# Peptides against a protein of PDB entry 5TUV, part 44

Target 1, 107 residues: chain A of PDB entry 5TUV
Amino acid sequence: KEVIDRLRYLKAEIEDLELKERELDQQKLWLQQSIKNVMDDSINNRFSYVTHEDICNCFNGDTLLAIQAPSGTQLEVPIPEMGQNGQKKYQINLKSHSGPIHVLLIN
Target 2, 107 residues: chain B of PDB entry 5TUV
Amino acid sequence: AQECQNLEVERQRRLERIKQKQSQLQELILQQIAFKNLVQRNRHAEQQASRPPPPNSVIHLPFIIVNTSKKTVIDCSISNDKFEYLFNFDNTFEIHDDIEVLKRMGM

## One batch from the design tools (peptide; aimed at target 1 P80 E81 Y90, target 2 I95)

Design b2_p23_1_s2 (made by RFdiffusion4, then SolubleMPNN; from b2_p23_1, 8 letters changed)
Fold by OpenDDE base, seed 4:
Structure b2_p23_1_s2 (fold): chain B 107 residues (1-107), chain C 107 residues (1-107), chain A 23 residues (1-23)
Amino acid sequence: as target 1 above (107 residues)
Amino acid sequence: as target 2 above (107 residues)
Amino acid sequence: KPIYSSKEAEKNKAKEPFKYTLQ
């Protein structure tokens, strides 16, 4: 029966796709670890920065805050709510666990 | 018939997930390349200058960039401990990660 | 594209706070 044959084919294909998906998951995991290792290398870490000029070239016409913080720092933007004066509250919450946060004002 | 349709839906779902994962993997590869290019650029620049850049002239990874209007009032306060920061804005803002910045830089 | 935009968040009527972890 054609339907039976189709079912068998689909089941086999799905099994192959499961294997492919797991392969991609493993590749992602290994690549993420590789990136971490490269960034944590002492030489690479020494040169892992952008300049003031770099930032200015990327953004024009606005006030810019450059916020450097340790890896793992948590950032949260709450849902804006009305303040006491009727103005919406726009906020950024930062929580660091392993070191200081450094802020630079650009432009 | 219904079983066949269910499996076809499942097959398509898996194909879409695989496609998404392939795209995400490619983005990670590009991030790694961009980082390596950044390091190479900075090493070369410091060699030519025969000195590192001034500490406050560079932003070390990881970082974020907040951009807002020039007229936006920004207040920053340290909350309950040295690890918690609160930024208040009287107007809307955007947040950009270091990955986007590297892309904009053409790394 | 930015990881967060106030304007887009309002447009989309976001109901949850935006969270991000530096890496």
Scores: peptide ipSAE 0.702, ipTM 0.908, DockQ to the pose 0.897
OpenDDE base, seeds 1, 2, 3, 5: peptide ipSAE 0.702, 0.698, 0.698, 0.252; ipTM 0.909, 0.907, 0.907, 0.874; seed 5 fails the geometry check

Design b2_p23_1_s3 (made by RFdiffusion4, then SolubleMPNN; from b2_p23_1, 9 letters changed)
Fold by OpenDDE base, seed 4:
Structure b2_p23_1_s3 (fold): chain B 107 residues (1-107), chain C 107 residues (1-107), chain A 23 residues (1-23)
Amino acid sequence: as target 1 above (107 residues)
Amino acid sequence: as target 2 above (107 residues)
Amino acid sequence: KPIYSSAEAEKNKAKEPFKYTLQ
């Protein structure tokens, strides 16, 4: 029956797609580790920076804060709530577990 | 049949996940390339200048950029060990990661 | 595109805090 044949085809295709998805998952894991290794290399780490000029060229007109922190630092922006004066509170919370956070005012 | 329809929905879901994962892998590859280009640029620049840049003139990866209006009042609370930061803004802001910056730089 | 925009968050009526981990 046509339905039976369609079922068999779909099941076989789903099995193939599952294999492809697992392959992609492994590739992602490998690539993530590769990126980590490249960034952690002593020479690469020494030169892994941008300049004030770079940032200024990317953004204009506003106040710019550059916040450098160790990998794994957690950033949280709570939902803005009304303050005591009826003003919305806009906040950024940063928590580092492995080193200090550095803040630079760009402009 | 309902079973065929269920499997077709599952197939489509898997196809979409695979497509998304392929896109994510491509982005990771581009990130790695951008980082390598950044390192190469900086190495060449320091060779030409015959010195490293001043310590406070560069932003080391990883970092984020916060941009807000020049009229925005920013208050910062910092822990003693500089591991925890709380930023308060009286107006809206945007946060950009280092990946976006490298893209904007054309790396 | 920014990883976070206050304006967009308000527009979308975000119900959860935005979380991000530096890589």
Scores: peptide ipSAE 0.698, ipTM 0.909, DockQ to the pose 0.906
OpenDDE base, seeds 1, 2, 3, 5: peptide ipSAE 0.694, 0.693, 0.693, 0.697; ipTM 0.909, 0.907, 0.907, 0.908

Design b2_p23_1_s4 (made by RFdiffusion4, then SolubleMPNN; from b2_p23_1, 10 letters changed)
Fold by OpenDDE base, seed 4:
Structure b2_p23_1_s4 (fold): chain B 107 residues (1-107), chain C 107 residues (1-107), chain A 23 residues (1-23)
Amino acid sequence: as target 1 above (107 residues)
Amino acid sequence: as target 2 above (107 residues)
Amino acid sequence: KPIYSSAEAEKNKAKEPFKFTLQ
């Protein structure tokens, strides 16, 4: 009796959790689309930028590369391998599909 | 008994997934708020200056920031089709997305 | 935290390349 009741309770709870999870999935999709719409708005797009000062205030003491690229640009960092001179190779590969990549050096 | 235990494990698994999804939604909301705040800041700043910033003084979204030591040698090569960029570093680096930058800016 | 750190990647002995798509 006790086991049967527990099983029924657990099954019912799991069903409720399934519904909740689906609700959250839909909310995520909605929010992602909302963010996209906001960013794609012409006025918002015009003002969707940060300044050199902003970046410098966020990071101190290092060389900074600001890389602006179109949405959908793919970034890959290979596993560092030993070079011919015994130095590890640290690399970033960028592949753009829809527009130019712009690089700014910030010191 | 074993069935009950299996369902309890499944329940806990679903609860954890739901918790993770709730956290992800909260992050997305914060991203949207940060973006809206950025836009508002920039609109106000340009109104006060009565002009847009110089084109090369700002970094438009989406972007990434690469930071490395000032001693790091950076080499950049562009593919023949100009869609692929290769950055070579002689030392370690970090990559930050625009979302992190906005957070650091307090947006 | 950074989306990628060379130092952390080495520490974790990453076996696959890091991939990221700008959004």
Scores: peptide ipSAE 0.675, ipTM 0.907, DockQ to the pose 0.897
OpenDDE base, seeds 1, 2, 3, 5: peptide ipSAE 0.121, 0.670, 0.675, 0.230; ipTM 0.872, 0.906, 0.907, 0.871; seed 1 fails the geometry check

Design b2_p23_2 (made by RFdiffusion4)
Pose (drawn by RFdiffusion4):
Structure b2_p23_2 (pose): chain A 104 residues (1-83, 87-107), chain B 106 residues (1-49, 51-107), chain P 23 residues (1-23)
Amino acid sequence: KEVIDRLRYLKAEIEDLELKERELDQQKLWLQQSIKNVMDDSINNRFSYVTHEDICNCFNGDTLLAIQAPSGTQLEVPIPEMGQKKYQINLKSHSGPIHVLLIN
Amino acid sequence: AQECQNLEVERQRRLERIKQKQSQLQELILQQIAFKNLVQRNRHAEQQARPPPPNSVIHLPFIIVNTSKKTVIDCSISNDKFEYLFNFDNTFEIHDDIEVLKRMGM
Amino acid sequence: DDNKIFIKSYNPNGFIYKEVFSS
């Protein structure tokens, strides 16, 4: 039949696709690890910053609010319901205080 | 028969997912070289100048909140711990450290 | 009238974004 070996063929490709994903899952997990190791060198953390000019060049006009918090800080944004609509940002930081810079 | 329809849908799924994974994989690589160059760029600027800590500098990780000039922004801290509440009377946008690094080049 | 959010979910050293749903 046309269908029974449309199966054998498809069932012979997905394992190549399955192993490809396993490979891609391993590559991503120790690429992320290598990223973590670089951003926590003490020398690299010393220069891991951006200036006002950089932000102004990438955001034309308006009011800009820069919010800095430690890693793992959670940011929750609810739906713009009505109660006047509510536009709000719920920030939760357990590892430390947050720093807010008003960009001009 | 429906074991044929199930695997063709599953095949495209795996394909569409394996493709997106290869995309975020190179984005992660781009994230590292952008971070390395950003660090190298700041070291070079410090040899021609040190900028003060609370001003003119934003440390990673961070977010950028963009809204209109006529928008009022409120910051509230309550009795509950480890909580921050920002209110806007109008719409806003949130951008990440990764995107700003891309917009500036590397 | 919707908010635009461009936080990357694959960032290991970044903000954890959660879309809050209410009933």

Design b2_p23_2_s1 (made by RFdiffusion4, then SolubleMPNN; from b2_p23_2, 13 letters changed)
Fold by OpenDDE base, seed 2:
Structure b2_p23_2_s1 (fold): chain B 107 residues (1-107), chain C 107 residues (1-107), chain A 23 residues (1-23)
Amino acid sequence: as target 1 above (107 residues)
Amino acid sequence: as target 2 above (107 residues)
Amino acid sequence: DQPIIHINPNSPTGFIYKKVVLN
């Protein structure tokens, strides 16, 4: 029956898609590890920075804070809600586990 | 048949996930390229200047940029070891990661 | 207005972003 044939076809295709998806997942992991290795290289790490000028060229008009922290630093931004004083709380919470956080005022 | 329709839906769902994962891989590739270009730029610049930049004149990766109005009042509480930061804003803000900055820089 | 966060969740070396709901 046509329906049976269609079912078999779809099942076979889905199986192929599952394989493809797993392949992509593995490729992602490898690429992520590659990036880590490149960035952790001593020479690359030494030159892994941007300048104030670079930042100013990317943004304009407002106050800019640059926050540098170790890889894996946790960044939390709560959904603003009304505080006890009747004002919405806009917050950034940062927690590093491996080193100090450094903040620069750009403009 | 209902089963056929269900498999069609699943097939489409998997196709979309695969497409998304392919896009994510492309982004990671671009990130790696951008980083390498950044390193090359900085290495060349320091060679030309015959010295590294002053420590406080550059922002080392990884970093984030916080963009807010010049009228925004910012308060920062820092732990003794500088591993934890709490920023309080009286207004909204935007956060951009280093990857986006590198893109804007054309790396 | 809600803060706008541009963090790539697929970055292997960046910050770990968590959106927190305040109760």
Scores: peptide ipSAE 0.601, ipTM 0.919, DockQ to the pose 0.920
OpenDDE base, seeds 1, 3, 4, 5: peptide ipSAE 0.596, 0.580, 0.586, 0.586; ipTM 0.920, 0.917, 0.918, 0.919

Design b2_p23_2_s2 (made by RFdiffusion4, then SolubleMPNN; from b2_p23_2, 12 letters changed)
Fold by OpenDDE base, seed 1:
Structure b2_p23_2_s2 (fold): chain B 107 residues (1-107), chain C 107 residues (1-107), chain A 23 residues (1-23)
Amino acid sequence: as target 1 above (107 residues)
Amino acid sequence: as target 2 above (107 residues)
Amino acid sequence: DEVKIHINPNNPMGFKYKKVILN
């Protein structure tokens, strides 16, 4: 009886947790959509930028490239592997489907 | 009982997923707040300057930052429409998204 | 000499990141 009672309790709790998880999933979707709406607002979009100074304050001592691209742009970074010449391949592949990509050299 | 143990494992798994999802939600909230703060900062800055910043002096969202050694040689191949980019590096690099940048900026 | 990627997958407006194995 003790085991049976424990089983019933656990099953009930798991059911409650399922409800909670679904709630969180919905909240996530809602919030993600909210962010899209905020960023797509004409006024917000106009001012949605950072400066060269901002980037330089975040990073130092290295070469910095800033790559601006449309939302959803595909970013592929191959696992570095040895090429035929024995050198590792370090690559970035970018593919946009909705607009051009813009690159800036910060320093 | 074995069944009881199985359910307890499942319960714990669900609890961990819920915890992770709660954390993700909080992260999204902070992202939205950071974006709004960025917009406010830029609006105020442009008002004080009485003009928008030069086009090539800012990086519009969304963007990524590529950080590499000053000694790294970077080659870039670009499609005619600028929808596709191929970067080749002779050494390793790091990529940081705009969310991380905003965090580092204290937004 | 490892490439470090810091992309938040929860960003609804961000890049779509994929780690690819070279052929």
Scores: peptide ipSAE 0.617, ipTM 0.921, DockQ to the pose 0.877
OpenDDE base, seeds 2, 3, 4, 5: peptide ipSAE 0.613, 0.615, 0.616, 0.607; ipTM 0.920, 0.921, 0.921, 0.920

Design b2_p23_2_s3 (made by RFdiffusion4, then SolubleMPNN; from b2_p23_2, 12 letters changed)
Fold by OpenDDE base, seed 2:
Structure b2_p23_2_s3 (fold): chain B 107 residues (1-107), chain C 107 residues (1-107), chain A 23 residues (1-23)
Amino acid sequence: as target 1 above (107 residues)
Amino acid sequence: as target 2 above (107 residues)
Amino acid sequence: DQVKIHINPFNPMGFKYKKVILE
C-alpha cells in the first residue's frame, strides 16, 4: 500500500509539473513575440543601436569587430583544426538571408 | 519498486527543467527591459543633440562583437551583395552577442 | 566539424561558440 500510495502521489505531482512546464513554454513564446513586436516597432527600431563608446567600455584593449547583421543570419564557426600549412584555422562564416551585413572596426 | 524510483527520477528531471525555464524567462524579461532602456537613452541623446548620430558611428541591433588580439591578422572575404562574409584569423578570437553587450553596459 | 548558430537577439540560451573557440 505504501508503494501504491507513493506511485499515485508521484503520478499526480508529475501531471502538475507537466502543466507548469507547458505554462512556462507558453509564457516564453508570448514574451518572445512581445520582444519581437517591441523591436520591430518603427520608433524602437530607429533607436536600437549602441555607440563605439559603448563597445569600448565593454571590452578592454584588443581589436574589436562589430558585425551588424539581420536577425536570422547564420553564423558558422568551424572547430579549429590544423590547416594545410600546419596552422590552425580560425574562421567565421556569416550568411544573411534578409539583408546586407555591415562590419565596423572598433579600436 | 523500480517504478517508484523511475517516477522519482522523472519528477526531479521535470523540476530541474522548470527551474531552468523560469531562469530563462527571467533573463528574457531583463533583456526586454535592457532594450527599452537603450531606446530611451538614445532617444534622449538625439533629442539633446537635435540630430541622429552619423551612420558609421553606431552599431544597429542585432550584432555580434568579435574580440581578438591586436596582433591577430584578420582576412575578410565579402560577397558582392554583402550577404556573405568569410573571416580568417591567424589566432584565436572571442564572440559576444548584443545581449551580453547590453548587460555589460548596465542597461 | 562546425558550430552553426543563428543570430537571434534575446535568445536566453545564448551562443555556445565560446567553448569551441577557446578549445
Scores: peptide ipSAE 0.045, ipTM 0.853, DockQ to the pose 0.174
OpenDDE base, seeds 1, 3, 4, 5: peptide ipSAE 0.037, 0.040, 0.044, 0.036; ipTM 0.858, 0.855, 0.856, 0.856; seed 1 fails the geometry check

Design b2_p23_2_s4 (made by RFdiffusion4, then SolubleMPNN; from b2_p23_2, 14 letters changed)
Fold by OpenDDE base, seed 4:
Structure b2_p23_2_s4 (fold): chain B 107 residues (1-107), chain C 107 residues (1-107), chain A 23 residues (1-23)
Amino acid sequence: as target 1 above (107 residues)
Amino acid sequence: as target 2 above (107 residues)
Amino acid sequence: DEVKIHINPNDPMGFKYIKVVLK
């Protein structure tokens, strides 16, 4: 009896959790679209930037590159492997499909 | 019973997924708030300055920051249309996204 | 030394607006 009751309880709870999970999935989609809309707004887009000072305040004095690329740009960082000369290869591959990529040296 | 145990495992799995999704939603909300705060800051700053910032003094979203040693040699290959970039580093580097920057800025 | 990549753990794409592919 206890096992049967536990089974019933678990099944009911799982059903409720499934509904909750679907609700969260829908909320995520809505929020993602909301963020997109906010960022695509002409006024917001005009002011969607950080300054060199902002970046410098966030990081201390190494070489800082700012790479601005359109949303959807593919960023690939291969696992460092030994090169032909025995040097590990540290690489960043960027591929944009919707616009040019801009690189700025901050310091 | 084995069936009861299986359902309990399933329940726990769903609970963990729900918790993760809730956390993701919270992060998205914070990102949206941070973005709105950034826009507001920039609008106010430009109003006070009575001019927009110089074109090469700002980095528009979305962007990434690459941080590496000042001694790191960076080679860059760029496609003709600037849609593809290949960076080669002779040493390690760090990548930070715009979300992290906004967090560090206190947005 | 190791390459450090700061990825948002709550973003399935790693970066919010850039698709990150680690190979």
Scores: peptide ipSAE 0.039, ipTM 0.856, DockQ to the pose 0.345
OpenDDE base, seeds 1, 2, 3, 5: peptide ipSAE 0.030, 0.039, 0.034, 0.029; ipTM 0.858, 0.860, 0.859, 0.852; seeds 2, 5 fail the geometry check

Design b2_p23_3 (made by RFdiffusion4)
Pose (drawn by RFdiffusion4):
Structure b2_p23_3 (pose): chain A 104 residues (1-83, 87-107), chain B 106 residues (1-49, 51-107), chain P 23 residues (1-23)
Amino acid sequence: KEVIDRLRYLKAEIEDLELKERELDQQKLWLQQSIKNVMDDSINNRFSYVTHEDICNCFNGDTLLAIQAPSGTQLEVPIPEMGQKKYQINLKSHSGPIHVLLIN
Amino acid sequence: AQECQNLEVERQRRLERIKQKQSQLQELILQQIAFKNLVQRNRHAEQQARPPPPNSVIHLPFIIVNTSKKTVIDCSISNDKFEYLFNFDNTFEIHDDIEVLKRMGM
Amino acid sequence: SLQYQRTLDFTEIFDSFKSEDLD
């Protein structure tokens, strides 16, 4: 039949596709680990910052609010319902205080 | 028969997913070289100058909140711990540290 | 109800968020 070896063929490709994903899952997991190791060198943390000019060059006009918090800080944004509509940001930081810079 | 329809849908799924994974994989690489160059760029600027801590500097990780000039922004802290509430009377946008690094080159 | 949720981590990738008016 045309269908029964449309199966055997498809069932012979997905394992290549399955192993490819396993490989891509391993590559991503220790690429992320190598990224964690670089952003926590004490020397590299010293220079892991951006200036006002950089932000202004990438955001034309308007009011800009820069919010800095430690890693793992959770940010929750509810739906713009009505109650006047509500536009709000819920910020939860367990590892430390947050720093807010008003960009001009 | 339906074991044929199930695997063709599953195949495309795996394909569409494996493709997106290869995309985020190079984005992660781009994230590192952008971070390395950003660090190298700041070291070079410090040899021609040190900027003060609370001003003119934003440490990673961070977010950028963009809204209109006529938009009022309120900041509320309550009795509950580890909570921050920002209110806007109008729409806003949130951008990440990764995107701003891309917009500035590397 | 939540429309958007994310963590501030350098190792994670998130798309930009834009709030919109609802009818």

Design b2_p23_3_s1 (made by RFdiffusion4, then SolubleMPNN; from b2_p23_3, 11 letters changed)
Fold by OpenDDE base, seed 4:
Structure b2_p23_3_s1 (fold): chain B 107 residues (1-107), chain C 107 residues (1-107), chain A 23 residues (1-23)
Amino acid sequence: as target 1 above (107 residues)
Amino acid sequence: as target 2 above (107 residues)
Amino acid sequence: QLAYSFTLDLTELHPSFKAVDLP
């Protein structure tokens, strides 16, 4: 009977957890839409930037590239493999569908 | 019983997934707050300077940061329409999201 | 074939990526 009771309890709890998970999924969608709305606001969009100083303060000692691209731009990094010249190739592929990509060398 | 054990595993899996989703929601909320703080900072800064920053001095969202050693040789191939970029590095690199940058900035 | 991939989207979180020079 203990097993039967445990089964009943677990089934009920799992059902509640399913509801909770769906609730969280919906909340995420709502939040994502909120973020889009905030980002698309003209005032927010006007001021949605960081400076070279900001980036330099976050990183030090390295070469820094800032790549600004439209939303929806696809970024791909192939698995590093040995190239034809005997050197491992490290690559970043970017493909935009809605606008040009802009690259800045920070340092 | 085996059924009881299976349900226990299922329950635990769902609990972990819910926990992850809750964490993701919290991160998205923090992202939105950080963005708003960024906007406020920039608005205030431009007000004090009485002008917007130079166009090439700022990086507009969304963006990514690529950092690599100063010794790394970087080659970039760009399509005619600037919609496609291929970066080649002779050494390792790191990619950071704009969200992470905002975190590092303390926004 | 890809070590890392994502689509730029301000509504999605992406972890940092470190290209590791594997021996």
Scores: peptide ipSAE 0.518, ipTM 0.899, DockQ to the pose 0.898
OpenDDE base, seeds 1, 2, 3, 5: peptide ipSAE 0.473, 0.455, 0.513, 0.508; ipTM 0.895, 0.892, 0.898, 0.898

Design b2_p23_3_s2 (made by RFdiffusion4, then SolubleMPNN; from b2_p23_3, 12 letters changed)
Fold by OpenDDE base, seed 5:
Structure b2_p23_3_s2 (fold): chain B 107 residues (1-107), chain C 107 residues (1-107), chain A 23 residues (1-23)
Amino acid sequence: as target 1 above (107 residues)
Amino acid sequence: as target 2 above (107 residues)
Amino acid sequence: QIAYSFTMDLTELHPSFKAEDLP
């Protein structure tokens, strides 16, 4: 039947797609490692920063906090809960495992 | 047949994932380029100034930008080792990744 | 429960987050 042929075709295509997806996953891993290597380079690391001006040019009209933390730092925003006064609590939780976190008030 | 339909759905799902992964891979490449451009910019700038920028005037990667209204009250609880931060906001905020900032900077 | 989370690094793209979008 045409259905049988279609099934065979679909199964074969899915198998090919699985291979393609795995290939992309591998490529991503390699690229991520490359990025890490680039960032870990002593010269690149020395110059891996932005200025207050850079940030101000990207944003306007708000209070801006710049939070610098070691790679691997975990950021979490819980679902807002009601406070004692009935106001929603908006929170950011940061957890570093390798070094201190630094916060700068930009404006 | 139902099996044929199921496989077609699976096929489409995989195609979409592959497309997304391809896009993400391209973005990572662009991010790496942006980072290298940032490094080059900073190297050149420091060479011209013949000095590094003041320590508290720059934001080292990785970082995030939190922007909120000028009226927002921000409270911060910090661990003694500065490895943990808890930010409390009395209003909404936005979080922007350093990668996004580099994009906005035109790197 | 966590509404938004990620690990800080340059190996993953993290879209902007807006707290106002939360219920």
Scores: peptide ipSAE 0.544, ipTM 0.905, DockQ to the pose 0.773
OpenDDE base, seeds 1, 2, 3, 4: peptide ipSAE 0.540, 0.540, 0.546, 0.538; ipTM 0.904, 0.902, 0.905, 0.904; seed 3 fails the geometry check

Design b2_p23_3_s3 (made by RFdiffusion4, then SolubleMPNN; from b2_p23_3, 12 letters changed)
Fold by OpenDDE base, seed 4:
Structure b2_p23_3_s3 (fold): chain B 107 residues (1-107), chain C 107 residues (1-107), chain A 23 residues (1-23)
Amino acid sequence: as target 1 above (107 residues)
Amino acid sequence: as target 2 above (107 residues)
Amino acid sequence: QIAYSFTLDLTELHPSFKAVDLP
């Protein structure tokens, strides 16, 4: 009987957890839409930037590239493979569908 | 019983997934707050300077940061329409998105 | 063949990519 009771309890709890998970999924969608709305606001969009100083303060000692691209731009890093010259290839592929990509060398 | 054990595993899996989704929601909320703080900072800064920053001195969202050693040789191939970029590095690199940058900035 | 990929989207979180993430 203990097993039967445990089964009943577990089934009920799992059902509640399913509801909770769906609730969280919906909340995420709502939040994502909120973020889009905030980002698309003209005032927010006007001031949605960081400076070279900001980036330099976050990183030090290395070469820094800032790549600005439209939303929806796809980034891919292939598995490093040995190149024709005997050196591993380290690559970044970017493909935009809605606008040009802009690259800045920070340091 | 085996059924009881299976349900226990299922329950635990769902609990963990819910926990992850809750964490993701919290991160998205923090992202939105950080963005708003960024906007406020920039608005205030431009007000004090009485002008917007030079166009090439800022990086507009969304963006990514690529950091690599100063010794790394970087080659970039760009399509005619500037919609496609191929970066070649002779060494390893790191990629950071704008959200992480905002975190590092303390926004 | 792709070790790391994502689509730029301000509504999505992406982990940093480090060299140690490569095979």
Scores: peptide ipSAE 0.499, ipTM 0.899, DockQ to the pose 0.699
OpenDDE base, seeds 1, 2, 3, 5: peptide ipSAE 0.490, 0.474, 0.497, 0.498; ipTM 0.898, 0.894, 0.898, 0.898

Design b2_p23_3_s4 (made by RFdiffusion4, then SolubleMPNN; from b2_p23_3, 14 letters changed)
Fold by OpenDDE base, seed 5:
Structure b2_p23_3_s4 (fold): chain B 107 residues (1-107), chain C 107 residues (1-107), chain A 23 residues (1-23)
Amino acid sequence: as target 1 above (107 residues)
Amino acid sequence: as target 2 above (107 residues)
Amino acid sequence: QIAYSFTMDLTELHPTFKAKDLP
């Protein structure tokens, strides 16, 4: 009897949690759309950049590549495989669908 | 009893997902704020300078930062349509999202 | 096989990827 009551309670709670999760999913979608709208605004888009100095202030001591690509560009890193010389191959694959990819060497 | 335990596990799993989603929403909001702050900074800076920055001196969003050792050899292959890029590294690297960069910048 | 992937935009948070953490 106690078990039955507990089961009923748990099932009801899970149902409520399902509703909450769906609500959060919807909110995320709305927020993501808002972000896209903000970024697509002509003024915002014009000024949506960082400088070399900005990057240098965030990182030091290493070689830094800045890769700018259109929104929606797909980035992939395959599992490293052994090369011909027996060394692991570290790779980044980029696929753009709407425009050019621009690469900058920062330092 | 076993059914109760199963449901309790499910409940906990859902609670954790909800918590994570709530956190992600908060982060997205902060990201949007950071972006707006970036735009405002750049607008103000260009107004003061009375000119836009040189084209190759800035990195437009979206972008990623790849950092690696200064000793790392980097090769880049570009597809015929210039929409696909393959970067080869002879050593390990890190990829940082533009969002992370904005955070590091204190935006 | 792909070890890491994402679509570039500001609508998703992508933690720092470290190749050294890969097997």
Scores: peptide ipSAE 0.548, ipTM 0.905, DockQ to the pose 0.770
OpenDDE base, seeds 1, 2, 3, 4: peptide ipSAE 0.539, 0.535, 0.535, 0.536; ipTM 0.902, 0.901, 0.904, 0.903; seed 4 fails the geometry check

